# Peptides against a protein of PDB entry 2Q3Z: the designs that were tried, part 122

Target 1, 272 residues: chain A of PDB entry 2Q3Z
Amino acid sequence: YVLTQQGFIYQGSAKFIKNIPWNFGQFEDGILDICLILLDVNPKFLKNAGRDCSRRSSPVYVGRVVSGMVNCNDDQGVLLGRWDNNYGDGVSPMSWIGSVDILRRWKNHGCQRVKYGQCWVFAAVACTVLRCLGIPTRVVTNYNSAHDQNSNLLIEYFRNEFGEIQGDKSEMIWNFHCWVESWMTRPDLQPGYEGWQALDPTPQEKSEGTYCCGPVPVRAIKEGDLSTKYDAPFVFAEVNADVVDWIQQDDGSVHKSINRSLIVGLKISTKS
Target 2, 254 residues: chain A of PDB entry 2Q3Z as posed
Amino acid sequence: YVLTQQGFIYQGSAKFIKNIPWNFGQFQDGILDICLILLDVNPKFLKNAGRDCSRRSSPVYVGRVGSGMVNCNDDQGVLLGRWDNNYGDGVSPMSWIGSVDILRRWKNHGCQRVKYGQCWVFAAVACTVLRCLGIPTRVVTNYNSAHDSNLLIEYFRNSEMIWNFHCWVESWMTRPDLQPGYEGWQALDPTPQEKSEGTYCCGPVPVRAIKEGDLSTKYDAPFVFAEVNADVVDWIQKSINRSLIVGLKISTKS

## One batch from the design tools (peptide; made by RFdiffusion4, then SolubleMPNN)

Design b2_p20_2_s4 (from b2_p20_2, 9 letters changed)
Fold by OpenDDE base, seed 5:
Structure b2_p20_2_s4 (fold): chain B 272 residues (1-272), chain A 20 residues (1-20)
Amino acid sequence: as target 1 above (272 residues)
Amino acid sequence: MEIILTDENRTIILKNIGHR
C-alpha cells in the first residue's frame, strides 16, 4: 500500500466494472518535494506554521490536510473538479493516466489548480500524496445499488411530473464514487478504531469550513457509529443512503415518488 | 449528477459521473 507505484482504478457500474491503469508514482523524482510543498501551502500552515509542523507527525492530521489540499476549493489545492464535459481549457479527467503529471503541473505552474479532476482523479492523487508521506493508502471504488431501506439519511431528487429533474443542477446519480482509505492509529478516539480510515478528497461538502472529509474509521461506518470523527454521517451516507425521488408539482407541492436506499453494492480497493 | 442527501441537519451532495 506504500510501495506499489502502478495499479488500477475501478470505474463503471456494479454490473459493468471497468478499470483504468494508473501510475501513482509516489517514488518518482521530485514527487516527495511536491508533497512537502502541498503541506507548506495549506491554510493551517499559512495561519500558524509552528502549530502545523508540530502536528505533521499525526497521520490523522496529515490525512485531513491532504483531503482538503487535493482539491483546490478554499485553498491553493491541486485539482479543480468539473463534470459538465467542457474541458477545452484544460485536460479531460478521462485523459489522466497517473498522478505524477498532475502533481508536476501543479508545482510547475506555481501551485495553480490543475484542470480538471473527477472523483477517481482526486482519489488517485490523494493516494499518491499519502503514500509519499509514508501513510499506507489505497483507492476505493464504491458502486451503489438502490434498495428499499428505511435509513434516516435521504437523497432527494426533485423531478417534474414528466420525470425531468427540475433546476439547473443536473443531479448526477453516481454509478461509482472513489475515495481513499489510509491505515493509521486513532489515538484521538476510543480504542478499537485503528486500521483503515476513509478520506474523501472530492469536494462535496464542507467539514469544519473546508472541503475535506475524514479520516473516519471504516469500522465506525460499518458499525453505524455516526458520532465518530471525522465526518462519519457523511461517509455513512456515501455508502448507505436512502434516495428519495420527489416530484415537484406546478403548485410547489412535493410528493414522494420512490424511496430507494442506495446501498454499497460492491467495494473494490486497489491492491498493494 | 449530484445526489443531494439531506438530513435534518445537513445536505450531502454526492457527485458521480452520470452517463448522459
Scores: peptide ipSAE 0.030, ipTM 0.631, DockQ to the pose 0.100; fails the geometry check
Fold by OpenDDE base, seed 2:
Structure b2_p20_2_s4 (fold): chain B 272 residues (1-272), chain A 20 residues (1-20)
Amino acid sequence: as target 1 above (272 residues)
Amino acid sequence: MEIILTDENRTIILKNIGHR
């Protein structure tokens, strides 16, 4: 999980699993230096360098920083996400074959955001960075993922009586989603939550004011302990969310029309 | 890639569809 530089990213659907070859390249020339630059341009470092540096011994802290810095939201992070198929002013997310080129482009352009990434690109770059920093990490693909904006374990869509969509469309369903899991102890939590921790660098929701996610113990998610930091309800919803469709009547009344659970029964991780 | 699925009661936005 640290030494592997070549691997596969799993994509597709639960019924039709696909993979792409990926060069993580955490040991290629200059990559460690780039990862250190990533830490040195993070908002916490810029705010208080001494405090940030003093906390870099914690994989919990570093993991959270990396999850925030792999995306360019809120900071001088690495990747700009885009999902609308308009990639003419950059590189299509589907064109990337490794993390090294992305990281080098980022650094060589003065830490300017690289265009463009999607979930597997974010995850793969995060995996490279975390491995480079000595944190055992794997990419995880979850099929039929959900983006629960409210962290209420539900994706809610509203329509009026005429079938017109009401409200925000920010909640999304992913055919698949990729994030990373990192191995670490959790001295900040109750005993038993050491091991794999989920981290999600794809910019979806803010956690404590930053587009980042985790680390949260995979065990906590499995056991349904949603009180566990960080972002347990959100991560739980990414893997298991109910889709609730509501119809709003003209009188303002709302009733449930459809309830469909998006349960993920298949999780695939990269091999060590 | 984004796909919007709409039925009578809902709209679902699918992301990361990618290429098959």
Scores: peptide ipSAE 0.025, ipTM 0.572, DockQ to the pose 0.083
Fold by OpenDDE base, seed 1:
Structure b2_p20_2_s4 (fold): chain B 272 residues (1-272), chain A 20 residues (1-20)
Amino acid sequence: as target 1 above (272 residues)
Amino acid sequence: MEIILTDENRTIILKNIGHR
């Protein structure tokens, strides 16, 4: 999980799993220097360099920083996300074949955001950076992945008696979503939470004011310990959220639809 | 309104959440 430079990223759907080859390239020339630049331009370093540097021995701290810096939201991060199929002023997310080109572009253009990324691109770049920094990391794909915006562990939508969706807010389900898991100890938590930690660099929701997610112990997610830092409820919802289809009657009463079922979550870790 | 966005590899399903 540190030495392998070439691998595959799983995509598609739960019923039609596919993969693409990916060059992580964490040991290619100049990549380590770029990863160090990434750390040196993060908001915490800019605010207090001494404090930031003193904390870089912690994979928990570094993981959280990298999660935030792989996306360009809130900082001089690497990638700009885009999902509307309008990529003419950049590179289509589907065109990337490795992390090295992305990182080199970012650095060579004065740490300007690279256009564009989606979840697997964010995850793959994060994987490269974390591996480069000596943190064992793998890309994870979750099929039917939920994005819970209101932290109720449900994906809810309301319909009237005619089946028309009501409301002005939205939640989403991805056919697949990618993030990373990194192996580390958790001295900041109770014993037993060492091991794989989920980190999500795709900008979805803010955590402590920054578009980042994790690290959160995979064990905590499996056991339903939602009090565990960082961002356990959000990650839990990505893999375990229930989908509720509500029908609202004219009298204001609501009931669950009996004709709709949706399954969330099927996780596959990268084999390399 | 249900919104479905699809690219080469990905499909996004957006669900509107009603107020209550």
Scores: peptide ipSAE 0.020, ipTM 0.555, DockQ to the pose 0.046
Fold by OpenDDE base, seed 3:
Structure b2_p20_2_s4 (fold): chain B 272 residues (1-272), chain A 20 residues (1-20)
Amino acid sequence: as target 1 above (272 residues)
Amino acid sequence: MEIILTDENRTIILKNIGHR
């Protein structure tokens, strides 16, 4: 979880699992220095360097910073996400074969955002950074992963009588989604929540004003303890949300339709 | 890539569809 530099990232669908080779490269020359630069350009450091540095001994704190800094939302983070198949002004997310090139590009261009990333790219870069910083970390792939925008544990769509989706399409189910799990103690929580913590660097929802997610104990998610910081309801929804269609009629009435035939969540890890 | 799956009971929007 710290020493392995080469691995695979799982993709595809639950029925047709695929993988790609990935070079995490956490021990390659200059990568640790880049990870330290990443910490030194984070908003918390820029606001109060002394306070930020004093907290870097906490993997909880560092994990949360890294989850925010791997994406370029809100800060000088590493990657810009894009999902519309228009990558002509950058690098297609599907073209990356490792974290090293991404991190070097970011640093060499003055910490300018690298174009482009998607979930597995975000997760892989976060994995590299966290491993560099001595935090045992693995990439996780979850199939049929939900993006719940309002933390109500439902993926809600509005449709008209013609079956057309109305309004915002921000709530969705990914055929797969990737994030990371990091091993750490949780002295900030009640006993028993040490171990694997979920962190999600893909910019999906804001947590305390920043596009970041976690750390949240995997145990808390499994047990349904949604009060556990950080972002337990969101992470829970990624793996357990129900899908709801709201059918809008011409008379303005709205009807709820629930289908549980498709189960959200099938998780696999790069290491077990 | 985005795929919209709709049946009588739900609509599902899938992303991260591979090109390879």
Scores: peptide ipSAE 0.018, ipTM 0.575, DockQ to the pose 0.075; fails the geometry check

Design b2_p20_7_s1 (from b2_p20_7, 13 letters changed)
Fold by OpenDDE base, seed 1:
Structure b2_p20_7_s1 (fold): chain B 272 residues (1-272), chain A 20 residues (1-20)
Amino acid sequence: as target 1 above (272 residues)
Amino acid sequence: PKASPQAPLGSKVHEEQMNE
């Protein structure tokens, strides 16, 4: 997990799983220096350098900083996300073949955001950075991945009498979503939550005012301990949300229906 | 192999992806 520089990232859909090769390149020349620059431009360092530096020995602290700094939301982070198929003023997310070029571009342009990324690009860059910093990390793909916006552990669709979805699809299910899992101890939690921790660098929801997510113990998600920091309810919903249809009838009545055809979550963990 | 886009379930992009 720390030593491998080349690997695969799973993509596609639950019924049609695909993978792409990816060069993480954590040992290539200058990459470690770029990762250190990333730490030195983070908001916590700019606010109090001494406090930030004193906490860099904690994988929990560093993991949370990296999850926020891989996206350019709220800070001088690495990547700008885009999903509308309009990439003419940058690089298509589908064109990247590794993390090294992205990180070098970011540094060489004065830490300006790189255009563009989607979930696997964010995850792969985070994986590279965390590995550079000595944290064992792997990319994870979740098929039928839910994005819960109101923290109720549900994906809710409002439908008319014909079954057509009404309004903005604020809540949705992705065909796939990627994040990372990092191996670390959790001295800030009760015993037993050491091991793999989920971190999500794709800007989806704010955590404590910043677009970041985790670390949260994979064990806590598996056991349904939603009180565990950080962001357990959100990560839990990505893999376990129930889907509910609210169907409005012609008479104005509303019927609640559990959608059993949409099963959220099929997580694949990589070996490299 | 080419990378595939992240897309909402049931979208045109997702449907096209399943047919590739």
Scores: peptide ipSAE 0.490, ipTM 0.909, DockQ to the pose 0.532
Fold by OpenDDE base, seed 3:
Structure b2_p20_7_s1 (fold): chain B 272 residues (1-272), chain A 20 residues (1-20)
Amino acid sequence: as target 1 above (272 residues)
Amino acid sequence: PKASPQAPLGSKVHEEQMNE
């Protein structure tokens, strides 16, 4: 989890699982230095350098900073996400084969955001950075991954009487989503939550005002302890949300239907 | 092997992916 530089990332869909090779390259020349630059340009450092530096011994703190800094939202982060298939002014997310080129581009262009990333690119870069910083980390793929936007642990679809989805989908289920799990102790939590912690660098929802997510104990998610920091409800929903259809009738009445055909969450953890 | 895009379920991109 720290020593492996080459690995695989799972992609595709629940019914059509695929994987791609990825070069994490955490030991390649200059990569550690770039990771340190990433820490030195984070908003917390810029606000209070002394406080930020004093907390860098905490993998919990560092993990959360990295989660926020891998995306360029809110800060001078590494990657700009794009999902609309219009990548002509940058690099297609599908073109990346490793983290090293991304990190080097970011640094060499004065910490300007790299275009473009999607979930696995964000996750892979975060994995590289965290490994560089000595935190055991792996990329995780979750198929049928829910994005809960209103913190109700549901994915809600509004449909007409014919079952057609109406309006802009505020909430959605991804075919797949990638994030990372990092091994760390959690002295900030009650005993028993040491081990794998989920961190999500893809900008989906704000956590405490910043597009970051985690760390949250994988155990807490598994046990349904939604009170556990950070972002337990959101991560829980990604893997466990229920799907509800709101069917509007011509008379204006709305029928609530539990969608049992859409099963949220199929998580695969990588070993390399 | 080429990477596959992340896409919402039921989207055109997802449908195309399922047909590949």
Scores: peptide ipSAE 0.491, ipTM 0.908, DockQ to the pose 0.534
Fold by OpenDDE base, seed 4:
Structure b2_p20_7_s1 (fold): chain B 272 residues (1-272), chain A 20 residues (1-20)
Amino acid sequence: as target 1 above (272 residues)
Amino acid sequence: PKASPQAPLGSKVHEEQMNE
């Protein structure tokens, strides 16, 4: 999880699982230096360098910083996300074959955001950075991945009497979503939460005012401990949200129906 | 192998992906 520079990232859909090769390249020349630059341009460093540096021995702290800095939201982060298939002014997310080129581009352009990324690109870059920093990390793919926007652990669809989805589709399920899991102790938590921690660098929801996510113990998610920092409810929902249909009737009444046909979450943890 | 886009379930992109 630290030494492997080549790997695979799972993509596609739950019924059509695919994978792509990815060069993480954490040991390639200059990559570690770029990772250190990433830390040195993070908002916490800029606010108080001494305090930030004093906390870099904590993989919890560093993991959270990296999750925020891999995306360019709110800071001088690495990647700009885009999902609208309009990539003409940058690089299509589908074109990347490794993290190295992305990180080098970011640095070489004065820490200007690289266009563009989607979930696996964010995750892969985060994986590279975390590995560079000595944190065992793997990319995880979750099929039928929920994006719970209102923190109710539900994906809610509003439907008319004909079953057609109505209104704003702010809450949604991705065909797949990628994030990372990093191995670390959690001295900031109760005993037993050491091990794999989920971190999500894709800008989906703000955590404490910043587009970052985690670290949250995978065990906490598995056991349903949603009080565990950071962002347990959100990560839990990604893999376990229930789907609810709010069906509007012709008389204006609304009926709540559990959608059992849409199963959220099929997580695949990579071996490398 | 070509990378596949992340897309909402039920979206056109997803539907196209299902047909590949």
Scores: peptide ipSAE 0.489, ipTM 0.907, DockQ to the pose 0.540
Fold by OpenDDE base, seed 5:
Structure b2_p20_7_s1 (fold): chain B 272 residues (1-272), chain A 20 residues (1-20)
Amino acid sequence: as target 1 above (272 residues)
Amino acid sequence: PKASPQAPLGSKVHEEQMNE
């Protein structure tokens, strides 16, 4: 989780699981220095360097900073996400084979955002950075991963009488989504929440005003303790949301239907 | 092995992935 530089990332779909090799490269030349630059350009450091540095001994603090800085939203972060298949002005997310090139490009271009990433690219870069900083970290993949936008723990579809989806899909389920889990103690929580903590660097929802997510104890998600910081409801919904169809009838009435054919969440944790 | 895109369920991209 710290020493391995090569690994695999799971992709595809629940029915067609695939994997790709990935070079994390946390010990390659200059990568640690780039990770330190990442910390030194984070908004908290720029606001108060002394306070930020004093907190870098906390993996909870560092994990949250890294989650925010791997994406370029709201800061000088590393990656710009894109999902519309228009990558001509950058690098296709599917072209990356490791974290090292991404981090080097970011640093060498004056900490300008690298185009482009999708979930596994964000997760893999976060994994590299966290490992460089001595935090045991692994990439995880969740198939049929929900993105709950209104914090109701549901994915809701609006349909006409013919079953056709109406309007733009605001809430959605990804074929797969990747994030990271990091091992750390949680002295900021009640006893028993030490261990794997979920962190999500893909910019999906804002947490305390910044596109970041976690750390949240994997145990808390498993047990349904949504009161635990950080972002437990969002992460819980990614793996446990229920799907609801709102079907408009000919008479203008609306029928609520639980969609039991679409099961959210199939998480695979890597061993390295 | 080639990386596959992240895509919404039921999208054209997802359907293509299922046929590969």
Scores: peptide ipSAE 0.491, ipTM 0.910, DockQ to the pose 0.546

Design b2_p20_7_s2 (from b2_p20_7, 11 letters changed)
Fold by OpenDDE base, seed 2:
Structure b2_p20_7_s2 (fold): chain B 272 residues (1-272), chain A 20 residues (1-20)
Amino acid sequence: as target 1 above (272 residues)
Amino acid sequence: PEASPQAPVGSELHKKLENE
């Protein structure tokens, strides 16, 4: 998890699992220096360098910083996300074959955001950075991954009397989503939450005012302990959200229906 | 341009991706 530089990232759907090769390249020339630059341009460092540096011995702290800095939202982070198939003014997310070129481009252009990334690109870059910093990390793919936007652990669809979805889908289930899991102790939590921690660098929801997510113990998610920092409800929803249909009737009444055909969450942890 | 491998479940794009 630290020593491997080449691996695979899983994509596709739950029914049709695919993978792509990826070069993480955490030991390639200059990559460590770039990871250190990433830490030195983070908002917490800029606010108070001494305090930030004193906390870099904590993988919990560093993991959260990296989660925020891999995306360019709210800071001088690495990647700009884009999903609309208009990539002509940058590099298509599908064109990347490794993290090294992305990190080098970011650094060489004065820490300007690299265009463009999607979930697996964000996850892969985060994995590279965390591994480079000595934190055992793996990329995780979750199929039928929910994006809960209102923290109610539900994916809600509004439907007419004919069952047709009305309006723009604010909440959705992705065919797949990628994030990372990092191995660390959690001295900031009650005993028993050491081990794999989920971190999500894809900008989805703000956590404490910043587009970052985690670390949250995988155990806490598995056991349903939503009080566990950080961002347990959001990560829990990604893998366990229930789907609800709000069906409007002709009389203006609304009927709530549980959609049992849409099953959220099928997590695959990589072994490479 | 190459199509994104990501799509919302139930979308037309998702159906297309599953049939590839």
Scores: peptide ipSAE 0.445, ipTM 0.889, DockQ to the pose 0.400
Fold by OpenDDE base, seed 5:
Structure b2_p20_7_s2 (fold): chain B 272 residues (1-272), chain A 20 residues (1-20)
Amino acid sequence: as target 1 above (272 residues)
Amino acid sequence: PEASPQAPVGSELHKKLENE
């Protein structure tokens, strides 16, 4: 979780699980220095360097900073996400084979955002950075991963009488989504929440005004303790949301239907 | 092995990926 530089990332779908090799490269030349630059350009450091540095001994604090800084939303972060298949002005997310090139490009271009990433690219870069900083970290993949945008723990589809989805798909289920889990104690929580903590660097929802997510105890998600910081409801929904269809009838009435054919969440944790 | 993109479940891209 700290020493391994090569690994695999799971992709595809629940029906067709695939994996790709990935070079995390946390011990390659200059990578640690780039990780330190990442910390030194974070908004909290720029606001108060002394306070930020005093908190860097906390993996909880550092994990949250890294989650925010791996994406370029709201800061000088590393990656710009894109999902519309228009990558001509950058690098296709599918072209990356490791974190090292991404981090080097970011640093060498004056900490300008690298185009482009999708979930596994964000997760893999976060994994590299966290490992460089001595935090045991692994990439995880969740198939049929829900993105709950209104914090109701549901994915809602609006359909006409013919079953056709109406309007823009705001809420969605991804075929797969990747994030990271990091091992840390949680002195800021009640006893028993030490261990694996979920962190998600893909910009999906804002947490305390910044596109970041976690750390949240994996145990809390498993037990349904949504009161635990950080972002427990969102992470819980990714793996446990129910799907609801709202079907409009010819007479203007709306029928609520539980969609049992679409099961949210199939998480795979890597061993390295 | 080549990386595969994320796709919303039920999208045309998802259908394509499931048939590859």
Scores: peptide ipSAE 0.560, ipTM 0.931, DockQ to the pose 0.531
Fold by OpenDDE base, seed 3:
Structure b2_p20_7_s2 (fold): chain B 272 residues (1-272), chain A 20 residues (1-20)
Amino acid sequence: as target 1 above (272 residues)
Amino acid sequence: PEASPQAPVGSELHKKLENE
């Protein structure tokens, strides 16, 4: 989890699981230095350098900073996400084969955001950075991954009388989503939550005003302890949300239907 | 092997990817 530089990332769908090779390259020349630059340009450092530096011994703190800095939202972060298949002004997310080129591009262009990433690119870069910083980390793929936008632990589809999804108000399930799990103690929590912690660098929802997510104990998610910081309800929903269809009729009435055909969450953890 | 994109379940892109 720290020493392995080559690995695989799972992609595709629950029905059609695929994987790609990925070069994490955490020990390649200059990568550690780039990771340190990433820390030195984070908003917390810019606001109060002394406080930020004093907290860098905490993997909890560092993990949360990295989660926020791997995406370029809100800060001078590494990657800009894009999902609309229009990548002509950058690099297609599908073209990346490792984290090293991304990090080098970011640094060499004055910490300008790299175009473009999707979830596995964000996760892989975060994995590289965290490993560089000595935090055991792995990429995780969740199939049928829910994106709860209103914090109700549901995915709600609004449909017309014909069952067609009305996009403006509908939440979503990704065919797959990737994030990372990092091994750390949680002295900031009650005993028993040490171990794997979920961190999500893909900009999905804001946490305390910043596009970041976690760390949250994997155990807390498994046990349904949604009070556990950070972002337990959101991560829980990614793997456990129920799906509801709201079917609008011509008379303006709405019918609520539990969608039992869409099963949220199938998590795969990697060994490398 | 080439990477596969994320797609919302039920989207046209998702349907395309599942039919490949």
Scores: peptide ipSAE 0.539, ipTM 0.924, DockQ to the pose 0.531
Fold by OpenDDE base, seed 4:
Structure b2_p20_7_s2 (fold): chain B 272 residues (1-272), chain A 20 residues (1-20)
Amino acid sequence: as target 1 above (272 residues)
Amino acid sequence: PEASPQAPVGSELHKKLENE
């Protein structure tokens, strides 16, 4: 998880699993230096360098910083996300074959955001950075990944009487989503939460005012301990949200129906 | 240009991706 520079990232759908090769390149020349620059431009460092540096021995702290800094939301982070298929003013997310070029571009352009990333790109870059910093990390793909926007652990669809989805469709299930899991102790938590921690660098929801996510113990998610920092409800929902249909009737009434056909969550942890 | 591999479940794009 630290030594492997080449790997695969799983994509596609639950029914049609695909993968792409990815060069993480954590040991390539200059990559560690770029990772250190990433830490040195993070908002916490800029606010109080001494305090930030004193906390860099904590993989919990570093993991959270990296999850925030891999995306350019709220800071001088690495990647700008884009999902609208308009990539002409940058690099298509699908064009990337490794993290190294992304990180080098970011540095070489004065820590300007690299255009563009999507979930697997964010995850892969985060994986590279975390590995560079000595944190065992793997990319994870979750099929039928829910994006809960209102923290109710539900994906809610509004439907008309014909079953057609109405509204802005703000909440959704992605065919797949990628994030990372990092191995660390959790001295900031109760005993038993050491091990794999989920971190999500894709800017989906704000955590404590910043587009970051985690670390949250995978065990906590598995056991349903939603009180565990950080962002347990959100990560839990990604893999376990229930789907609810709010069916509008012609009389204006609304009927709540559990959608059992849409099963959220099928997590694939990579071996490398 | 290559289409994004990401699509909301139930979307037309998702259907297309599953048919590829």
Scores: peptide ipSAE 0.458, ipTM 0.892, DockQ to the pose 0.409

